# Peptides against a protein of PDB entry 5IXI: the designs that were tried, part 126

Target 1, 141 residues: chain A of PDB entry 5IXI
Amino acid sequence: TPLLDASSLEYLFAQGQYDLVKCLAPIRDPKTEQDGHDIENECLGMAVLAISHYAMMKKMQLPELPKDISYKRYIPETLNKSIRQRNLLTRMRINNVFKDFLKEFNNKTICDSSVSTHDLKVKYLATLETLTKHYGAEIFE

## One batch from the design tools (peptide; made by RFdiffusion4, then SolubleMPNN)

Design b2_p28_5_s3 (from b2_p28_5, 10 letters changed)
Fold by OpenDDE base, seed 1:
Structure b2_p28_5_s3 (fold): chain B 141 residues (1-141), chain A 28 residues (1-28)
Amino acid sequence: as target 1 above (141 residues)
Amino acid sequence: LDPEAVKRANEKFKPFEEKMKEILEKYK
């Protein structure tokens, strides 16, 4: 496996986000009901990583982000469609989970550790490999 | 990706991952 320079990593990160959202790298099939929930929550985590990377690149802090920030454009479109079909209470719960994830990521990781945009890209791509069916084969060759 | 870079990244995000589990328990 070759080492990735900054330009290559930036490209792969951007492409990985696109592939995840557009379902070009489809998420893996759940093995159980709980596995399905885990996959959805991992997708919310991926949204947190993507948003945090964006904020860091723009030199923005979490309080400076729009109050209506959402996971919707940072998760697979198929999952987004599925969530939209669920009842209001379920959607509210998912929104609350996401917002709590984002808040705690800022508090526990961004503020408490030396997390860089490089770390975010690596974590995103590494998670993408485990979350999707076949994307890892291309990234880690 | 560099395996060592992945390992370091995973370690940096472990506190967040543990907090994610706590958050999920709150909503059960």
Scores: peptide ipSAE 0.543, ipTM 0.917, DockQ to the pose 0.716
Fold by OpenDDE base, seed 2:
Structure b2_p28_5_s3 (fold): chain B 141 residues (1-141), chain A 28 residues (1-28)
Amino acid sequence: as target 1 above (141 residues)
Amino acid sequence: LDPEAVKRANEKFKPFEEKMKEILEKYK
């Protein structure tokens, strides 16, 4: 496994976000209904990582983020389309879950540990390997 | 990615992952 310098990691992180959202790195097929929910929740978690990284890079605190912040731009477009077709109650629940994820990530990880933007990039890319079908084959071999 | 770097990152995110599970249980 090649060593990744800062510039390479930055590139891979940016490209990984793009590939996930644009479904160029498609998420894995669910094995069960519950597995499907797990995949969706992992995607919400990925959105939290991406947003938190953005905030840290911009020197912004969580309360300074837009009130209408959403997971929609940070999850696979196919999943976003699926969620949009669900009923209002379900969509509200998903929004609440996401907002709680974001809030608790700030409280439990950002404020309580030494998590850096570097750590976020590594975690994001490592999760992509498990979440998507074929991503990471070249990087993790 | 360096396996040790991934391990360290996973450890740092463990508290969040545990909280995620709690949140999901709340909304069941």
Scores: peptide ipSAE 0.543, ipTM 0.917, DockQ to the pose 0.717
Fold by OpenDDE base, seed 4:
Structure b2_p28_5_s3 (fold): chain B 141 residues (1-141), chain A 28 residues (1-28)
Amino acid sequence: as target 1 above (141 residues)
Amino acid sequence: LDPEAVKRANEKFKPFEEKMKEILEKYK
């Protein structure tokens, strides 16, 4: 696995977000129902990373973010469509989980640790590699 | 990605991942 300079990492991070959302890098097939839920939660985590990166780049704190900030634009479109078709209670739960993820990430990781935008990019891409089907095989091998 | 960089990143995000588990448990 090659070392990446800042420009390359920035490019891959941007492209990775695009590929995940547009399903150009499709998420892996769930092995069980629980695995499916784990995959969805990983996607919510990916949304938290992406949003947090954006916020850090804009030097915005969580309270300064739009109150209607959502995971929807930061997860695979297929998953977003699936969630939209679920019942209200399920959608509310997912939204609450995401909001809690974002809040706790901001409070306990961003504010309480030395997490940088660089760290976010690395974590995002590393997770993307395991979350999707053979993503970056030519790059990460 | 550099395996050591990934390792360091994972370590930094471990507290959040643990918190994620707690959050998920709350909604079970």
Scores: peptide ipSAE 0.543, ipTM 0.917, DockQ to the pose 0.656
Fold by OpenDDE base, seed 3:
Structure b2_p28_5_s3 (fold): chain B 141 residues (1-141), chain A 28 residues (1-28)
Amino acid sequence: as target 1 above (141 residues)
Amino acid sequence: LDPEAVKRANEKFKPFEEKMKEILEKYK
């Protein structure tokens, strides 16, 4: 694969987000029930990365984002539909997990370390490769 | 992606991944 310059990385990051959400890059099939939970949690992590990147690009702190910020627009549409069908307690748990992920990422990684928007894009695309069925063959050199 | 860049990124996010495990244990 060709060397990824800044412009190419920006494009691939945007396209990767679109492909994940629209299920054009479908997530891998779970091997066990626990593997299914791991996949869902990885998707929540991907949402945290995407939201944090957006906030940093807009020079906003995470607490300045709308209080109703959600993972829903940043995970695969199929997973979003699945979560909506689950009972209230399960949906509340998932939302709390996401909120805690976002809070701790901001406190322990963004504020306390030197994570850049470049790092976020690389981590997002690298995770996308392991999370999806076929995407890795297109971006790794 | 450059394998070395991926390695560096993974190292930077390792503390967060450990915190994610702790959060998940809280909700079991």
Scores: peptide ipSAE 0.543, ipTM 0.917, DockQ to the pose 0.639

Design b2_p28_5_s4 (from b2_p28_5, 11 letters changed)
Fold by OpenDDE base, seed 5:
Structure b2_p28_5_s4 (fold): chain B 141 residues (1-141), chain A 28 residues (1-28)
Amino acid sequence: as target 1 above (141 residues)
Amino acid sequence: LDPEAVKRALEKFKPFEEKMKEILKKYE
């Protein structure tokens, strides 16, 4: 069993992001409509984690991030395609939810707590295991 | 690996997770 040292986590985190977005680690099938919403919310959360990790690594604050920052590059391509097919009001709601998500995460977790980039990688990979069909068999065991 | 260390790391996100539920409910 490999150790979760810094180098290993960095590799797994980078690979996990790629696999999620490119659907090499496909997200699980929703059991209900509400489950589908929960899956989408988790994907948005994954985007927040990835963006926040990038920002922390570059020592950037939220205001220094691009104004048009979006979830689009950080969620599964299949989900991104699905969202683009939805009506304007729905897409606006998703954008607002994501922006609030990102802002609140930075305020309540990054700024107010001792969350590190290491913690973000762990959370990302742990969520990835629950979100996808077969990814990450016993990574943390 | 180190389950306890992982558990402690994940615990740091609980306050945020609760806040996210509130934010998401606003748009539902």
Scores: peptide ipSAE 0.223, ipTM 0.769, DockQ to the pose 0.561
Fold by OpenDDE base, seed 4:
Structure b2_p28_5_s4 (fold): chain B 141 residues (1-141), chain A 28 residues (1-28)
Amino acid sequence: as target 1 above (141 residues)
Amino acid sequence: LDPEAVKRALEKFKPFEEKMKEILKKYE
């Protein structure tokens, strides 16, 4: 379909990343405290998808990625600001969670190559729709 | 739209999602 062709997905994926990080597609309001935590975890997942896509496009494995690469550049700026204001132990925990996400996902994308860049774009956009307020509803309806 | 094509693509992430749930549990 036109929506799922390579050029269309590439555009939507790039725009979606920009909209999420710049909060042009704001994340949905949490219904509970746990829901808020789930939203943050989903944002970390979005970062993993974006980084993995980048790595695959550059044909780089995880050890070859920049040492300073993190979730910070791939999550909503508002969330990044919030995390930076949290205590050290909390930030360390978040970093560890992200590392585990990235390492495990690397096995499926870069190492095993069971997931393609095409798959990553679809997953990213699908998650973006559920994570944000009314964004991209027309894409997967 | 082709919902089946989307579904097939998303199904590839099911094994990873289960592993992620396990990882998240040890931090909660």
Scores: peptide ipSAE 0.221, ipTM 0.768, DockQ to the pose 0.501
Fold by OpenDDE base, seed 1:
Structure b2_p28_5_s4 (fold): chain B 141 residues (1-141), chain A 28 residues (1-28)
Amino acid sequence: as target 1 above (141 residues)
Amino acid sequence: LDPEAVKRALEKFKPFEEKMKEILKKYE
C-alpha cells in the first residue's frame, strides 16, 4: 500500500484518470437497468471532478473554459462509444445533464473555495474504487 | 492517509451530491 502523501496522491489521481478512461480499470457490471444509469451518472460525476480539478490547477473559472467542453475525454471509452450509438434526444439529454452538473458544482462548491484540489483527488479516487471492479483496493485502509 | 482527513474531505461533497440528485431527477 503506497504512502498517500501529496506527491503520491497526485500520481495516483493522474493514473486513476488514465486507467478509467482507457478502461484499464473497468467499471463494474450493472446489476439492473437503474444500476446502469447510476453508473453512467457516476461517470459523469467523475468527469466533473476531473474538469474542475484541471480548471483549478490552471486558475480558470467555468466561464473561461471552452464553450464546447464535454465529458467525452473524461469517461470510459466504452461508455463514450455506447453513448454515441444512442439517439439524438438521448445524447442531448446527457449533454444537458452534464452541463447542469458541471455548472452547479462550480457555483455551489468551487466558487465558495470550500473544496481544494486535494479534496477533489481524494473524492475522485474514492469514487473510482467503488465504481470499478477491483481498482483501488487498500488505498484508504 | 489519515482516516479522519479522508472523512473530512469526502464530507465537503455531500451537500453537492444531494443537489445533483435533484438535478438528475429532472432528466429521468
Scores: peptide ipSAE 0.225, ipTM 0.771, DockQ to the pose 0.532
Fold by OpenDDE base, seed 2:
Structure b2_p28_5_s4 (fold): chain B 141 residues (1-141), chain A 28 residues (1-28)
Amino acid sequence: as target 1 above (141 residues)
Amino acid sequence: LDPEAVKRALEKFKPFEEKMKEILKKYE
């Protein structure tokens, strides 16, 4: 069982991002249609955490991020493929939700300096455990 | 692992989580 120290957490966080996006840690099966929506929302949340962590590590403010920043590289590839098959209006809505998501997180959490990169890693891994089928059980037990 | 440290870290996100629920409901 790894200790929750800086080096271990950095490794687990990096690997967790890779495993989620590449579907090596597949997301859990939805139990209902609403559960499916909840899973997608959680994935968008994971993208916000990952992007915010990246920005903090690079000492970048939100306005300095690329204008075409998207959730696409930070969610499971299977989900990304699913979203790309939806109609334009739906995709625009998802983009708007994500932008509001990221902006609100920055305003309410990052800007007040209450959250560190360490906290983001913990939150990411904790969410990853609940979001995926079998990942992370050994980390937080 | 220190479960209390983890708990404290996760609690920092609670204010954001409530706001995000509102935003998500707006677009559903």
Scores: peptide ipSAE 0.228, ipTM 0.773, DockQ to the pose 0.548

Design b2_p28_6_s1 (from b2_p28_6, 17 letters changed)
Fold by OpenDDE base, seed 4:
Structure b2_p28_6_s1 (fold): chain B 141 residues (1-141), chain A 28 residues (1-28)
Amino acid sequence: as target 1 above (141 residues)
Amino acid sequence: STQKTIEEIDKFFKEWKKKVEKELEELK
């Protein structure tokens, strides 16, 4: 259905987050090493979208979020496990890159009043479709 | 509109990816 009402979109967004994190909608296989990096970056982007949406829903600014805010609860569990296998310096780098990403995006969303929670949900679901293997296809089978 | 906002977000993400890739190249 091309038209999604607010309640339907809210449900799909919540379910999509759950499916991504729990790997019920597994991320696609990387075609190359660079593609693997792209997939990880997309997952971090998904985390930024999810956290920003949460902050907006709670009417919180970035400084009001926990100091140790992390991507860990907002990315696929398989990817989280993979990252935990990497050395400390690499993990620190990923964390720093993510925090910078979140900061920059929040600056954009704060400055651009046109960005709404509705927009974030649409972007999240659209990205989820391209990021995962067969999202939506196996659900109705 | 939502479509225009999504396009702006897409552009932001694309530019961010380029920055991250540049940082990764510099670290190697």
Scores: peptide ipSAE 0.327, ipTM 0.802, DockQ to the pose 0.603
Fold by OpenDDE base, seed 1:
Structure b2_p28_6_s1 (fold): chain B 141 residues (1-141), chain A 28 residues (1-28)
Amino acid sequence: as target 1 above (141 residues)
Amino acid sequence: STQKTIEEIDKFFKEWKKKVEKELEELK
């Protein structure tokens, strides 16, 4: 795998976030219904990584983040539209689970400082490669 | 190391996925 300097990693991470959300790097097609659920969960995980990275860069703890923070701006727009079409109870459950996920991950990243912004970028890009169809092959091959 | 940290993140995400599936199954 090619060595990535700090500037290159920062650029790729920023571009990767944009490509995922704007569906320029489309997510892979689900093979089964369960695979579809796995893909959605991976996207929510990507949102947690992105938000956590943002919080760390701004030196903000979870209580300092906007109260209405959600996954909506950090997942593929196609998935966001799909979730909006689901019933209210399902959407509420997704929101609650996501907030719990973000809270617990915040303890590991910001509070415990066991995870660095560098680690988050690497994990994000690595997941992006497996989550999307043909993205980032040149980085991890 | 970064590799060890990634493994810890993977483990964390794996456990979270199980919680998500459990919550969504209760709605079916």
Scores: peptide ipSAE 0.336, ipTM 0.808, DockQ to the pose 0.556
Fold by OpenDDE base, seed 2:
Structure b2_p28_6_s1 (fold): chain B 141 residues (1-141), chain A 28 residues (1-28)
Amino acid sequence: as target 1 above (141 residues)
Amino acid sequence: STQKTIEEIDKFFKEWKKKVEKELEELK
């Protein structure tokens, strides 16, 4: 990917989050059922990245985050609606797996500081490019 | 470097996806 200056990267990261959640950058169509699951998993990963970035910027650790922290605000609204239609057991398990993911990733970002906010932005935008339809065309064409 | 860090993140995400897949399979 082309080298972006800090201000541009910050802007693109913020805009990318908004576009993903509001479905202005719609996720790609699944080719198979398994592909659909992969897409959902990537979206949950995007939530982890976004939350971790937020926590790092605010110099907050997991215990300081809201107890009801979840992926809901950080994934496409369409996917959020879909998950809410699933049974309680499924939703509980998704939540548990997500919280475990967030916890473990938090160790690598906030605690160990092996990952910088810059790295998270790059990873987020790179994933967004592969996850959504036609995203990045304006930048990389 | 950023590239090395991204690779580590990718590895971490890959392992997590396996856990998610396991949970989803058990729910079917």
Scores: peptide ipSAE 0.334, ipTM 0.808, DockQ to the pose 0.539
Fold by OpenDDE base, seed 3:
Structure b2_p28_6_s1 (fold): chain B 141 residues (1-141), chain A 28 residues (1-28)
Amino acid sequence: as target 1 above (141 residues)
Amino acid sequence: STQKTIEEIDKFFKEWKKKVEKELEELK
């Protein structure tokens, strides 16, 4: 976005990741059960963005990433604990769908090079604004 | 542009959400 210079965007992106994971910027309350599922899916999407950004910065393809790479370190800690308490089939479903999503997105970001690290930061912060209860919207005003 | 790229990402995420809902329904 033209509203933020490169250094400011880098700082806000790093701080935003920390705030989301540590629940310093808590996710919004769901209006319905389906809304709750949508919120969780958005959090998993945030993980894809964060991991893809990391991979691009390190100039790594998906196969070069550690085998233990997952959404666990990139979503709110409260959500991570909730997922861990779900049954095996549900956890397997989430993990498989996430890995497929990450693979396809990796092709778009690294292989196709159609997405830049700048784009990922903007998308991450924009989503964070709508996903959390108290996060400044003035950044994009 | 960044705006066009974000729109493409949004479409990508939307399709992913549909897959998640489909998988959840099959488990019921």
Scores: peptide ipSAE 0.333, ipTM 0.805, DockQ to the pose 0.601

Design b2_p28_6_s2 (from b2_p28_6, 17 letters changed)
Fold by OpenDDE base, seed 3:
Structure b2_p28_6_s2 (fold): chain B 141 residues (1-141), chain A 28 residues (1-28)
Amino acid sequence: as target 1 above (141 residues)
Amino acid sequence: KTEEVIKKIDEFFKEHREKVKKEEEELK
């Protein structure tokens, strides 16, 4: 695995977020319907990582985060459009599950000194490599 | 160090996926 210094990792993390959201690094095609659901959940996981990283950098707890914080700005725009087209009950379910997911994760990150922003960036980029079609295979070779 | 933290995160995400899967099956 190549060594990435702090500056390089910071740059790649920022660029990776932009590429995922703007679909410049498109997510892989699902092989089955269940695989499609797994991909969506991975995208929501990426949102949890990004939001948690943001919260840690700002030294904020979940109750201190703005009420408009959502997965919407941290997932691929194509997926966001797809979710918006689903019925109200489905969207409410997704929101509730995501809020609980974010809450539980933050209890194990922000409240747990064993997890650093460095770790979150590495996890984000590693997942991005497996989630997208053509992204950064050379980063962790 | 970082690898161990990532393993813990992976386990957490895996557990979450299983919970979501069970809930989706119950809704069918």
Scores: peptide ipSAE 0.498, ipTM 0.874, DockQ to the pose 0.577
Fold by OpenDDE base, seed 4:
Structure b2_p28_6_s2 (fold): chain B 141 residues (1-141), chain A 28 residues (1-28)
Amino acid sequence: as target 1 above (141 residues)
Amino acid sequence: KTEEVIKKIDEFFKEHREKVKKEEEELK
């Protein structure tokens, strides 16, 4: 349970997104190649959370989102650069997997009405702490 | 109840990771 009030949580969520994307809170070093893939997938998960939060705040449903919705603005810039260097087929695969991921998350979680923007912020910040090297103070009790 | 929601999200992410791993193995 977060110890912070709503306004503080909102601030930390916004700052956390900025820190992740701008690599001010750099992602942790992979222990293995598989761990590297896991880290990338976690980053894509963070993008799903951020986009879903945005959609909920705007009271938008998935069909109302742009068809060209992408993870690019919601993942670490270093990872985005890395993905851009990969071949076309790989990039297409990543994009397709992400789109399916986002769609499935929206269908199973967002449309559930049991998930709030508050929940997404908590999950985002909690994941950010485990995903990055040295992020942040204790926010949750 | 936020904790309960977080658990559901965690389970979803776990399932997704498993699906991705299976797909990657099939492509190799």
Scores: peptide ipSAE 0.497, ipTM 0.874, DockQ to the pose 0.604
Fold by OpenDDE base, seed 2:
Structure b2_p28_6_s2 (fold): chain B 141 residues (1-141), chain A 28 residues (1-28)
Amino acid sequence: as target 1 above (141 residues)
Amino acid sequence: KTEEVIKKIDEFFKEHREKVKKEEEELK
């Protein structure tokens, strides 16, 4: 795999976020119901990566983020719409799981001083390749 | 260095997925 320079990586990361959220890079079709749940959880993971990257770039701690911060702006719009159609208890559960996920990621990974914004971009793009239909094949072959 | 960090993130995500799956199974 050829080395991506910093400018290319920054561009691809920004474009990848846009493509995922706007469904220009659609998520792969689930093979089973459990696979569908796995896909949703991977999308939540992508949101954690994106938010963490944003926080690191702004040198912000999680409590300093807007109180309305959520997965909603960082997952595929189709998935967000699907979640909104679920009952209140289910949505509350998803919110709680996500918040715990984000906090735990911050405590156990972001704060260990070894993780950089570069690492998050690489992880994001690598996951995007496996999560979406035929995306990033030319980058990580 | 990046590869090592990615592995740590992967391990974290794996552990999280297992926790979520366990919770989902308990709700079914």
Scores: peptide ipSAE 0.499, ipTM 0.875, DockQ to the pose 0.605
Fold by OpenDDE base, seed 5:
Structure b2_p28_6_s2 (fold): chain B 141 residues (1-141), chain A 28 residues (1-28)
Amino acid sequence: as target 1 above (141 residues)
Amino acid sequence: KTEEVIKKIDEFFKEHREKVKKEEEELK
């Protein structure tokens, strides 16, 4: 559990999102090609967490989210640029996988009332520490 | 509570990663 109060956690969560997207907290270097894919999928997972948190805060259900919801605003800008340079089929697959991922996760968060915005913030920050090169605030017990 | 929820989320993410991996293998 985090050592921070709710307000501090909210701040760190917001700052963490900004740092990830703006590459102020750069993602770690891949060790292998498969590791690179894993890193990308983790980034997409971060997007799912961020979007789901937003939806929960706004008390929105899946049907209330934009049809064109995308990971683009929620992943590192460098990764977003990399994905944009890939072929159409690859981009389509990534988009489809992400949409399914988001849908399934939101079903989980909607169906499982135990999941809170607090939990999402903790998961986000914890993942950020492992995903990025130097990010760490020692905020967890 | 949070720790247990995080574990569930981790499991979900793991399952998703496996699905993606299988899809990538099928495309090879």
Scores: peptide ipSAE 0.503, ipTM 0.876, DockQ to the pose 0.578

Design b2_p28_6_s3 (from b2_p28_6, 13 letters changed)
Fold by OpenDDE base, seed 4:
Structure b2_p28_6_s3 (fold): chain B 141 residues (1-141), chain A 28 residues (1-28)
Amino acid sequence: as target 1 above (141 residues)
Amino acid sequence: STKEKIEKIDEFIKKHTEKVNKELEELE
């Protein structure tokens, strides 16, 4: 894990979220169709991390979060547009799986307190490096 | 350690990613 002070890590995490969502740090090109699916799923994972971090910072469990909380604000805008163009059944399945993902992860973060906000930030940034084309190489190489 | 916790997160994400893949395979 990188040796970053709390302030630096907080800054990088916030900026990383912004860069991912706004596609300033574009996701890598898929090598295969399955790789493309894996990239999308990693983005959904990033959303889980971001939302969980938010919840922990606010000291709120999932039932206390807005009912309309979703991955939409926490994934690349390009991917969000792509998902919105898919058929209703697919979108429903993605949403349901995501909600289950988030619920289960909530147990490991807020409920169990086995994962800290620090851990989430490190994991997020580490994944961001591998998920995007060139981002974060100077930090984690 | 942070490393150990990250490994647990990795395993968790992997498990749920597989679930996503399974659901999508049924629709494709």
Scores: peptide ipSAE 0.180, ipTM 0.731, DockQ to the pose 0.528
Fold by OpenDDE base, seed 3:
Structure b2_p28_6_s3 (fold): chain B 141 residues (1-141), chain A 28 residues (1-28)
Amino acid sequence: as target 1 above (141 residues)
Amino acid sequence: STKEKIEKIDEFIKKHTEKVNKELEELE
């Protein structure tokens, strides 16, 4: 992985989150229907990384976070609107799977500290490069 | 190393991606 100083990494991570959610760094176009599903799942993964990073920085475990914590504020706005247009059962299942994902990932970050905030930022930016159309090409060259 | 940790994260995400796909397939 590329070597970035702590200050640069912190800045890029914060800006990357904003760009992804606000669609300033738009996600790539799906090549197939399954590719579309993979893109959505990667976005949900990005939400898990962002929330876990937030919790670790605040030194809080998941039960200490707001009860209504969700992926909605951590995924592209376009994807969020798309999910809201799906039927209730689908939305419920997506939410349940996400919560289970978040809980299990919490065991690998906050609980046993096997993953650091540094690792989360690097993973987030690396995924952002592959997930979006043109973002971060210069960072990981 | 960071590389090794990222690889573990990738595997973790992959497993959960399969679970999401199963849930969506059941609704189709």
Scores: peptide ipSAE 0.179, ipTM 0.730, DockQ to the pose 0.567
Fold by OpenDDE base, seed 1:
Structure b2_p28_6_s3 (fold): chain B 141 residues (1-141), chain A 28 residues (1-28)
Amino acid sequence: as target 1 above (141 residues)
Amino acid sequence: STKEKIEKIDEFIKKHTEKVNKELEELE
């Protein structure tokens, strides 16, 4: 459980998103090609968490989200550049898989409300600690 | 509990990331 009050958790979550996207908290180096894929998948998962949190805070459902909402603004800029260099079919598949991922996750966060914004922030920060090279704060017990 | 909810999130993410892996294997 977090050792943080609500205000501190909100701050760290916002800062963590910024640090991940801007590569101020750089993701760990892949040890293998499969490890690289795992890292990319985790980043896409982080994007789903961030977007879902945003939607919940704004009390909007998936159809109300702007059409330009995508993983591109919520993953490390280095990874975004890497994905843009892949062939068109691969990029299309990634987009489609992500959209389905986001839709199904939003059903669990917005529709049934079984997952709170607090839960999303905790999961995001916990994953950030393991995904990045040196990001660490003893905020969990 | 928060721990239980996080575990459910983990399972969900794992399931969908496997789909991403399968898509990449088919195209690369």
Scores: peptide ipSAE 0.185, ipTM 0.735, DockQ to the pose 0.553
Fold by OpenDDE base, seed 2:
Order: C-alpha cells, then structure tokens, then sequence
Structure b2_p28_6_s3 (fold): chain B 141 residues (1-141), chain A 28 residues (1-28)
C-alpha cells in the first residue's frame, strides 16, 4: 500500500464521503439478510467516523454539536430512504443507538485524544474499500 | 501507531454494531 501524503489523504477522505453519500461509490450487494444488516451497521459506523472527524476539526465537544445532527447526511442516500420507510419505533431505535454510538466514540476520540483525525481518515477510506463495490482498489489492493 | 489505533477503532465499532444488530433484530 502506498504512503499517502496529508494533502492526498485529505482529498480522498473528502471525496470518499461525497461518493458514499451520493452513491457514486455504491455499497456492495448483500449476500444474506444478515450481511445486509452488517452493511447498514458499517454505514452507521462511517457516519460516526465522519461526524467525529468534523467535530475534531472544528474543535467541538459533544455538547457543542448541533442538536439536529444525524446519520442521515452521512450514509448512502439509498440507505437513508430505506430507513425512512421503516416504522416510527424502528427509526427511533436506530436514532437512539446511533446517538449512543456517537457519544461513546467521541469520548474516545475528542475527549481521550487517543485517535487522531489522520486515523479516522485512514479507517474511513479502508472501510470504503470493503463496503463499496470497487472503491479504493488501486490504493489498498 | 496508526495500525494499533485502527485496531482499537475496529474493536469499538464491532462492539457497537453488535448492539445495533440485537436491537434491530427485535424490531424487524
């Protein structure tokens, strides 16, 4: 795997977020129902990474994050549409789980400072390679 | 190292994704 300089990594991370959300880098097809759930969970994880990176770059603490922050803008639009079609209880549970996920992760990244923005970008891009159909093949293969 | 930090992130994500799976399994 090639060593990416800071500018290249920043560019790829920004473009990767856009490609994932806009489905320009479509997520892989699920092999089973459980695989479908795993894909959704990975997408939620990607949202946590993206939001945490944003918060760290803006030097924002958890209480300072916008109250309306949600996974909706940080997951594939196709998945977002799918979730919106689910019943209210399911959507509430997803929201609650995500908020807890984000809160605990931010405690490790922002508060503990054990994870850097560089680490988040690397993890994000590495996950894109496994989550999407063909993205990142030239970088990680 | 970055590798060690990524591994910690992986473990964290795995733990929480399992929680998500359990909650979604109860509703779907």
Amino acid sequence: as target 1 above (141 residues)
Amino acid sequence: STKEKIEKIDEFIKKHTEKVNKELEELE
Scores: peptide ipSAE 0.181, ipTM 0.733, DockQ to the pose 0.515

